# Designs tried in a protein design run: peptides against a protein of PDB entry 5Z08. Part 301

Target 1, 168 residues: chain A of PDB entry 5Z08
Amino acid sequence: RQKDEWAKKTSSLMKQLDWFIGEHLGAMLAAEELGGPVVGELMEIDPDDLSAGFNAHGKLKKATSQPDLDRRQRRIDDIWGPQDEQGQAHKRKRGADEALAASAEMRDLIEQLMNKLVEAGGDNSATYVEIPRESAAARFLVRSKVAMFHPNDARRLRLVDFGRDLDD
Target 2, 222 residues: chain B of PDB entry 5Z08
Amino acid sequence: GLPRLIDAIEEASKIPAKRRQTPIKPTIEKLTTHLYTHGASPDSLLRLADLLTLRNHLDQASLAAITRNLYPSSTVSDEVVLRFIGALGHGQLKPTLALQALFLRWLVMVYHLLENPGVLGQVYGVLFDLLDTAAIRPQLCHLLALVTRRKHVRPFRIQAILTLSRQTGGDPNLTGLLRVFKNYYPEIIVGDATKGRASAFKHPDPQWRQHLDEIQQRRSEA

## One batch from the design tools (peptide; made by RFdiffusion4, then SolubleMPNN)

Design b2_p27_7_s2 (from b2_p27_7, 12 letters changed)
Fold by OpenDDE base, seed 3:
Structure b2_p27_7_s2 (fold): chain B 168 residues (1-168), chain C 222 residues (1-222), chain A 27 residues (1-27)
Amino acid sequence: as target 1 above (168 residues)
Amino acid sequence: as target 2 above (222 residues)
Amino acid sequence: SILKYLDAAEQLRYLIEEISENIRKAL
């Protein structure tokens, strides 16, 4: 009976986490990867704002000021093509695709981290997940104090063992 | 009355100081005088918590003056508590660390008036994760010392405090918090981290406490 | 919900901590 209540609560929390990643966090992670603001330092980013791109200072491009585009901004503009109606639709689609990709990466990384922690059976050395790159997702997990890099290897990430009890 | 003073400050908070038709300082002084004399009702506390925690055009001196006079006339709701907790940490939208330290000090001083003290236990992790922020650490450790229960004393938190204690050269506030943890689990091996000077977590302002008690007594007689 | 008062990092941390605790209690 009590175990069933904990299982139900876990399922509810997992749904909330999935919703949070998909509806809010994914767009912010995508913005950081595109050279926008760091996740958690600024307000929520609308997926439509991703299509406008970011300046060298990580601020949303306003339509009126054409300051000298740095190399990164030029690359963004080159990727996004002309500002015709088709170009705007392609920009919106790409922003949505980047948000979806960032959401999927975060979900997968959290799942791997949780699975490794369970599989390790209390061996901290076995809890590390190998990551291909320091992504916005990985950095955000560390900033959130959810995960930690290996002290000698920034390609290895582990989940904080929140579940461990002193009465265990 | 207090609601009209809050209305005037809310409207002024939307406008940059240089664009205001009237100076806000006289209204802030009236508000702080009223708060000192009568305290704030639960509804007024919520409105004032929004003014203190949300980004607006009020100056830091005015925000600090309101916080120093934020005497509850009654209880403090979960919503008021959570507004102050959400305002803690680093970020462009968050209040200054100096103001956050005043909020934490306020939460310590009004802890006995919380409608549900358990709400702070629910956000224990949020508070605990801010211990590396030196500017708020003294008041944060004091609040955590009040909030900590057996369920919050976890291996990862013990290790985090021990690590931070070494990094800070044995901050007395962290040593004090470790002693609180050891009260729940006497078997915790803390080594030399608890042998140092520890904070006693005394009330931060005895005069403020006395004045709060006077305001609370007037309510019980009414 | 407590989550509405927290920033994105605090929300994520809160959810992961609560999930981790409940998984352990369900085992």
Scores: peptide ipSAE 0.638, ipTM 0.872, DockQ to the pose 0.809
Fold by OpenDDE base, seed 2:
Structure b2_p27_7_s2 (fold): chain B 168 residues (1-168), chain C 222 residues (1-222), chain A 27 residues (1-27)
Amino acid sequence: as target 1 above (168 residues)
Amino acid sequence: as target 2 above (222 residues)
Amino acid sequence: SILKYLDAAEQLRYLIEEISENIRKAL
């Protein structure tokens, strides 16, 4: 009975994690990879906002109603850029695709990290996952204090063992 | 009354100081005087927590003055607690570390008035992960010393404290927290980290406590 | 939910910590 309750709670939490990654975190990770703000500095990035791009300071180019002069340049870019409904649809689609890719990368990385921790059976040396590159996903896990890089190898990442008890 | 003062400050908080038609300082002084005399109801505490934790155009001195006079007249809800916890750490939308230290000090001083003391135990990890932030560490360690239960004492947290203690040259607040951990698990090997001076985690402000007790007594007589 | 009060990093950490603890208790 108690084990079944813990299993149900685990399943519920995993669904919440999956939802959180897909609906919120993926777009923020994609924004960071595209030279946007670091994940967590801005609470929510709409995938549609990814299409607007980022300035040299990593800030979203707000589709601010630029004052009348910049409205002319935007109107010129709106007139002469492939700002056809098709061009805006293509930019929105690209932003959505980047968010989906970032979500998939984060899910896969978390799964690998959890699996390695379980497989290691308490051997800390065996808990490391090799990552092909330092991604926004990997950096975010470290900033969140969920994972740690190997002290001598930034391509090796391990999950923090939250589950270990002193009575174990 | 207090709700009208909060209304005026909420409206002023939406406007940059240079664009306000009237100075807000007199209204802040009326608010702090009212809070000192009567305390804040649960509803007023929630509204004030939002003013203190959400980014607005209020100046740091005004926010600090409100926090120093934030006497609860009753209990403190989970929502109020969680607003202050969510405001901790680094971020562009978060309050200054100086204000965060005042919030942590406030939580220590009102801990006995929480509707659900267990709420801080649920966010224990959030609090613990901020120990590397030197500016809030003293108050954070004090709060953690109150909140810590056997379930929170984990190998990864022991290792984190030991590592941070070495990096800081033996911060007395970390030594104090490690002693709290050792009270639950006497077998914890803490090495030289516990041989140093430890904080005693005394009440931060005895005068504030006395005044809070007077406000709370008036509620029981009404 | 407590998650609505936390930033993205804190939310992720909270979820992973809770999942890890529940997995251990389910084994």
Scores: peptide ipSAE 0.638, ipTM 0.872, DockQ to the pose 0.797
Fold by OpenDDE base, seed 5:
Structure b2_p27_7_s2 (fold): chain B 168 residues (1-168), chain C 222 residues (1-222), chain A 27 residues (1-27)
Amino acid sequence: as target 1 above (168 residues)
Amino acid sequence: as target 2 above (222 residues)
Amino acid sequence: SILKYLDAAEQLRYLIEEISENIRKAL
């Protein structure tokens, strides 16, 4: 009975986490990967704001500012195409696709981190996940104090063992 | 009354100081005088918490003056508490660390008036993760010392305090918090980290406490 | 919900901590 209640609560929390990643965090992670603001330093980024791109300072481009010919802006503009209706539709679609990709990366990374922690059976050396790159997702987990890099290897990430009790 | 003063300040807070038709300082002084004399109702506290925690055009001196006079005339709701907790940490939308320290001090001084003290226990992790922020650490450790229960004392938190204590050269506030942890689990091996001077977590302002008690007594007689 | 008062990093941390605690209690 008590175990079933904890399992149900876990399932509910996992759904809330999935919703949080998909509806809020994914767009912010995508923005950071595109050279936008660091996740958590700015307010919620609307996926529509992703389509406007970011300046060299990570600030949203206002539609009225003259296209400063910076190469990074060209890459964003090349990624998102001209501001015709078709170009705007392609921009919005690509922004949505990047947010979905970032959400999927974060979900997968959290799952791997949780699984490795469970599998390690208390061995901290076995809790590390190898990450292909230092992504916005990985950096955000560390800033959130959810995960830690290996002291000598930034490609190894582990989950903080929140579950461990002193009565064990 | 207090609601009308808050209305005027809310409207002024939406406008940059250079574009205001009237100086806000006289209205702030009336507000702080009213708060000092009568305290704030739960509804007024919520509105004032929003003014203090949300980004607006009020100056830091005015925000600090309101916070120093934020006497509850009654209880403090969970919503008011959570507004102040959500205002803690780093970020462009967060209040200054100096103002955050005043909020934490306020929460310590009004802890006995919380409608649900358990709400702070639910956000314990949020508070604990801010211990690396030196500017708020003294008041944060004091609040955590009040809030800590057996369920919050976990291996990862013990290790975090020990690590941070070493990095800070044995901050007395961290030593004090670690002693609180040891009260729940005497078997915790803390080594030399507890041998140093610890904060006693005494009431931050006895005069403020006395004045709060006078305001609270008037409520019981009304 | 308490989550509405927290920033993105605090929300993520809160959720992961609560999940981790509940998983352990469910085992």
Scores: peptide ipSAE 0.638, ipTM 0.872, DockQ to the pose 0.812; fails the geometry check
Fold by OpenDDE base, seed 1:
Structure b2_p27_7_s2 (fold): chain B 168 residues (1-168), chain C 222 residues (1-222), chain A 27 residues (1-27)
Amino acid sequence: as target 1 above (168 residues)
Amino acid sequence: as target 2 above (222 residues)
Amino acid sequence: SILKYLDAAEQLRYLIEEISENIRKAL
């Protein structure tokens, strides 16, 4: 009975986490990867705002007029196409696709981290996941105090063992 | 009354100081005088918590003055507590670390007036994760010393305090918090980290406490 | 919900901590 209640609560929390990653965090992670603000430092980013792109200072570009298109800005505008209706639709789709990709990366990384922690059976050396790159997702887990890098290898990440008790 | 003063400050907070038709300072002084004399009701506390924690155009001196005079006339709701907790940490939308330190000091001083002291235990992890922020650490450790229960004393938190204690050269506030942990689990091996000077977590302002008690006493007589 | 008062990093940490604690209690 108690185990069933904890299992139900775990399932509910996992659904909340999945929703949080998909509906809020994914867009923010995508924004950071696109040269936007660092996740958690600014307000929630609307996926629609991802389509507007970010300036060299990580600020959302307001659709104001044509001043000095810095060379990087031209590359972003060239990557995002002309501001016609088709170009706006392509920008919105690309922003949504980047948010979905970032959400999937975060989900997969959390799953790997949790699985490694369970499999390690208390061996801290076995709890590390190898990450292919220092992603916005990996950095955010560390900033959130959820994960830690290996002290000698920034490609190795482990979950904080929140579950362990002193009575164990 | 207090609600009208809050109304005027809320409206002024929406406008940059350079664009205000009238100086806000006289209204802030009236508010702080009223708070000092009568305290704030639960409803007024919530409104003031929003003014203190949400990004607006109020100057830091005004926000600090309000916080220093934020005497509850009654209890402190979970919502008020959570507004202050949500305002802690790093971020462009969060209050200054100096103001956050005042909020934490306030929470320590009004802890006995919380409607539900358990609410701070629910956000214990949020508070604990801020221990690396030196500017708020003294008040944060004091609050954590009040909030800590057996369930919060975990191996990862012990290790985090020990690591941070080494990195800071043995901050007395961290040593004090580790002693609180050891009260729940005497068997915790803390090594040399507890041999240093520890904070006693004394009341941060005895005069403020006395004045709060006088305000609270008037409520019991009404 | 307490989560509505927390930033994104605090929300993630809160959820992961609560999940980890409940998994352990369910084992």
Scores: peptide ipSAE 0.637, ipTM 0.872, DockQ to the pose 0.800; fails the geometry check

Design b2_p27_7_s3 (from b2_p27_7, 11 letters changed)
Fold by OpenDDE base, seed 5:
Structure b2_p27_7_s3 (fold): chain B 168 residues (1-168), chain C 222 residues (1-222), chain A 27 residues (1-27)
Amino acid sequence: as target 1 above (168 residues)
Amino acid sequence: as target 2 above (222 residues)
Amino acid sequence: SILRYLDAEEQLRYLIEQISVLIRKAQ
């Protein structure tokens, strides 16, 4: 009975986590990867706002034609295409695809981190996941105080052991 | 009455100071005088919590003056508490750290009037993760000292306090919080981190407490 | 839900902490 209640609560929280990642966090992570604001500084980014691109300060570019398009901005404009209807549709689709990719990366990373923590059986050295790069997802987990980088290796990330008790 | 004063301030808060037809300062002074004399009802507290925590065009001095006079006439709801908790930390939409310190001080001073003190225990992690923010740490440690229960004392939190204590050169507020943890688990090895000056977490404003008690007493007699 | 009052970082942390505690209790 008690184990079943814990399993049900866990399942409910996992669904909430999945929803949170997909509906809110994915777009913000994608924005950060695209040179937008750091996740958490802006509470909500409309996926449609992702299509507008970001300036060097992580602010949404207003559609004003300022001529000195830095190379990075050209790359963003090249990535997002011309402001015609086809270009806007392509921008919106690409923004959605990037949000989905970021959501998938975050889900996978959380799963790996949780699995490694369980498998390690209390050995802190065995809890590290190797990450291919310092992603927006990895940085967000660290800022959220959910994960920690290895002190000497930024390619190694571990989950905080929230479940450990002093009575264990 | 208080609701009409709040209405006027809410409308003024939507407009930049330079575009207001009338100065808001006289209305803020009327509000703070009313709050000092009568306190705020639960409904008024919620509205004032929104004004204090949501980004608007009110100046910091006005927000601080409201917070310093935010006497509850009755209880403090979970929603009011959670509005203040959600306003803590770093972010472009969050209040200044100076104002956040006043909110934490307020929560300490009204802790005995919370409808459900357990709500702070549910958001314990939010509070705890802000301990690295030096500007709010004194009031945050005091609030955590009130809120901490056995279930919150976990190995990762002990390690976090010990690490932060070393990094800060032994902040007396962290030492005080670690002593609270040790009260629940006397077996915790804290080493030298508990050696030295600890905060006693005394009431931050005895005069404010006395005035609150007078406001609360008038309600019980009515 | 308490989550509606929290920012994205705090929401994620809250969820992961609660899940982790429950997983450990279920073992």
Scores: peptide ipSAE 0.641, ipTM 0.877, DockQ to the pose 0.810
Fold by OpenDDE base, seed 1:
Structure b2_p27_7_s3 (fold): chain B 168 residues (1-168), chain C 222 residues (1-222), chain A 27 residues (1-27)
Amino acid sequence: as target 1 above (168 residues)
Amino acid sequence: as target 2 above (222 residues)
Amino acid sequence: SILRYLDAEEQLRYLIEQISVLIRKAQ
């Protein structure tokens, strides 16, 4: 009975986590990767806002026609095409695709981190996951105090062992 | 009455100071005087918590003055507590660290009036993760000392405090918190980190406590 | 839910902590 309740609660929390990553966090992570604000500095970023791009200061560009488009903005505008309806649709699609990619990266990274922690059986040296790059996802996990880098190797990340008890 | 004063301040908070037709300071003074005399009801506390925690155009001196006079006339709801907790940490949308320190001090001083003290235990991790923020650490450690239960004392938290204690040169507030942990698990090896001077976590403001007790006593007679 | 009062970092941490504790209890 108690184990079944814990299993149900775990499943519910996993669904909430998946939803949180997909519906909120993915867009913010994508924004950070695209040179937008660091996750948590701004409120929820709508994927549609991602399509508008960010200025050199990481602020959402309102569609202001002002001419001094910094080179980075020209690249964003060039990448995102003309402000026609087709260009806007392409921008929205790309923003959605980047948010999905960021969500998938975060999910995979969390899964790897959790699996390594379970597999290690209490050996801290075996809990590290190798990350290919310092992604927005990896940085966010560290800022959230969920994960820690290896002190000598920023390519190695481990989950905080929240579940370990002193009564174990 | 208090609700009308809050209404006026809420409306003024939406407008930049330079664009206000009337100075807000006299209304803030009326509010703080009222709070000092009568305290705040649960409903008024919630509204004031929103004014204090949400980004608005109120000046820091006004926000601090309200916080210093935020006497509950009755209990403090979970919602009020969680509004203050959500306002803690780093971020452009969050209150200043100075104001956050006042909120934490307030939570310490009203801890005995919480409708559900367990709510702070549910957000224990949020509080604990802010220990690296030096500006709020003294009040945060005091609050954690009140909130900590056996279930919160975990190996990762012990290690985190020990690491932070070394990095800070043995902050007495961290030493105090480690002693609280050791009360639940005497076998915890804390090394030299507990041999140092520890904070006693004394009441932050005895005069404020006395005045709160007077306000609360009037409630029991009504 | 408590989550509605927390920022994104705090929400993630809360969820991961709760999940981790439950997984350990189920072992």
Scores: peptide ipSAE 0.641, ipTM 0.877, DockQ to the pose 0.821
Fold by OpenDDE base, seed 2:
Structure b2_p27_7_s3 (fold): chain B 168 residues (1-168), chain C 222 residues (1-222), chain A 27 residues (1-27)
Amino acid sequence: as target 1 above (168 residues)
Amino acid sequence: as target 2 above (222 residues)
Amino acid sequence: SILRYLDAEEQLRYLIEQISVLIRKAQ
């Protein structure tokens, strides 16, 4: 009975985590990878807003047609094509694709980190996951105090063992 | 009454100081005088918590003055507590660290009036992860000393405090928090980190406590 | 839910901590 209640609660929290990553965090991570603000500085980023690009200070450019299209906006516009209806649709699609990619990367990284922690059986040296790059996802996990880099190797990341008890 | 004063300050908070038709300082002084005399109801506390924690055009001196006079006339709701907790940290939309230190001090002083003290235990991790922020650490350690239960004393938190204690040269507030942990698990090996001077976590303002007790007593007689 | 009062970093940390504790209790 108690184990079943814990399993149900775990499933509910996993669904909340998946929703949080997909519907909220993915767009913010994609924005950081694209040279936008660090995750958490903006409350919410619409995937559609990713297409507007970011200024030199990482602030979202308002779609206002003001002619002083600074050098960075030209580079984003050059990457995303002309501002016609077709170009805007292509920009929106690309923003959505980047948010989906960032969400998938975060989900995969969390899963790997959790699996390694379980497999290690209490050996802290065996809990590290090798990461191919220092991604926005990896940096966010460290800032959130969820994960830690290896002190001598920034390509190795481990989950904080929140579940360990002193009575174990 | 208090609601009308809050209405006026809420409207003024939406407007930059240079564009206000009337100075806000006299209204802030009326508010703080009212709070000192009568305290704030649960509904008024929620509105004031929003004014204190949400980014607006109020000056830091006014926000600090309201916080120093934020006497509850009744209980403190979970929502009020969570507004103050959500305002902690380094985010661009968050209040200054000086104001956050005043919020933490306030939570310590009103802890016995919380409708549900367990709410702070649910956000224990949020509070604990801020221990590296030197400007709020004294008040944060005091609040954690009140909130800590056996379930919060975990190996990763012990290691985090020990590491931070070494990095800070043995901050007495961290030493005090380690002693609280040791009360739940006497077997915790803390090494030399507990041999230093520890904070006693005394009430931060005895005069404020006395005045709060007077306000609370008037409610019980009504 | 308390999550609505927390920033993105705090929300993720809260969720991962709660999940991790429950997984350990179920073992």
Scores: peptide ipSAE 0.641, ipTM 0.877, DockQ to the pose 0.809
Fold by OpenDDE base, seed 3:
Structure b2_p27_7_s3 (fold): chain B 168 residues (1-168), chain C 222 residues (1-222), chain A 27 residues (1-27)
Amino acid sequence: as target 1 above (168 residues)
Amino acid sequence: as target 2 above (222 residues)
Amino acid sequence: SILRYLDAEEQLRYLIEQISVLIRKAQ
């Protein structure tokens, strides 16, 4: 009975986590990767806002013609083509694709981190996941106090063992 | 009455000080006088918590004056508590660390009036992760000392306190919190971190406590 | 829900902590 209640609660929380990553966090992570604001400085980023790009200060570009577009923004604009209706549709699609990619990366990274923690059986040296790059997802997990980098190797990330008990 | 004073302050909070037709300071003084005399009902507390925690055009002195006079006439709801907890930490939308320290001090002083003290236990991790913020650490450790239960004393939190204690040169508030942990698990090896001076977590303001008790007594007689 | 009062970092941490504790209790 108690195990079944815990299983149901776990399933509910996992669904909430999946929703949070996909519907809220993914767009913010994609914005950070594209040179936008750091996740948490802005409460919500619409995927449509990703298509507009960001200035050197991480602020959403308003459609006004000011010429001093930072080189990074020019590269984004060059990659995204002319601002015709087709270009806007392509920009929206690409913003959605980047948000989906960021969501998938975060889900995969959390899964790997959780699996490694379980597999390690209490050996802290075996809990590290090797990451190919310091992504917005990895940085967010560390800022959230959910994960920690290895002290001597920023390519190694581990989950905080929240579940360990002193009565175990 | 108090609701009309809150209405006037809410409307003024939407407008930059330089664009207000009337000075808000006299209305803030009337509000703080009313709060000092009668306290705030649960509904008024919620509205005031929103004014204190949401970004608006009120000045820091006014926000601090309201917080210092935020006497509950009754209980404190979970929603009021969670508004203050959500206002903690770093960020452009968060209140100043000085105001956050006043909120934490307030939560300590009204802890016995919470409708559900367990709500703070549910957000224990949010509070605990802010211990590295020096400006709020004294009040945060005091609140955590009240909130801590056996279920919160985990190996990762013990290690985090020990690490932060070393980094801070043995902050007495962290030593005090670690002693609270040791009360639940006497076997915790805290090493030299507990040999230092610890905070006793005394009531932050005995005069404020006495005045709160007087306001609470008037409610029981009505 | 408590989550509506928390920022994105705090929400993620809350969810991961609660899930981790429940997984350990189920073992």
Scores: peptide ipSAE 0.640, ipTM 0.875, DockQ to the pose 0.768

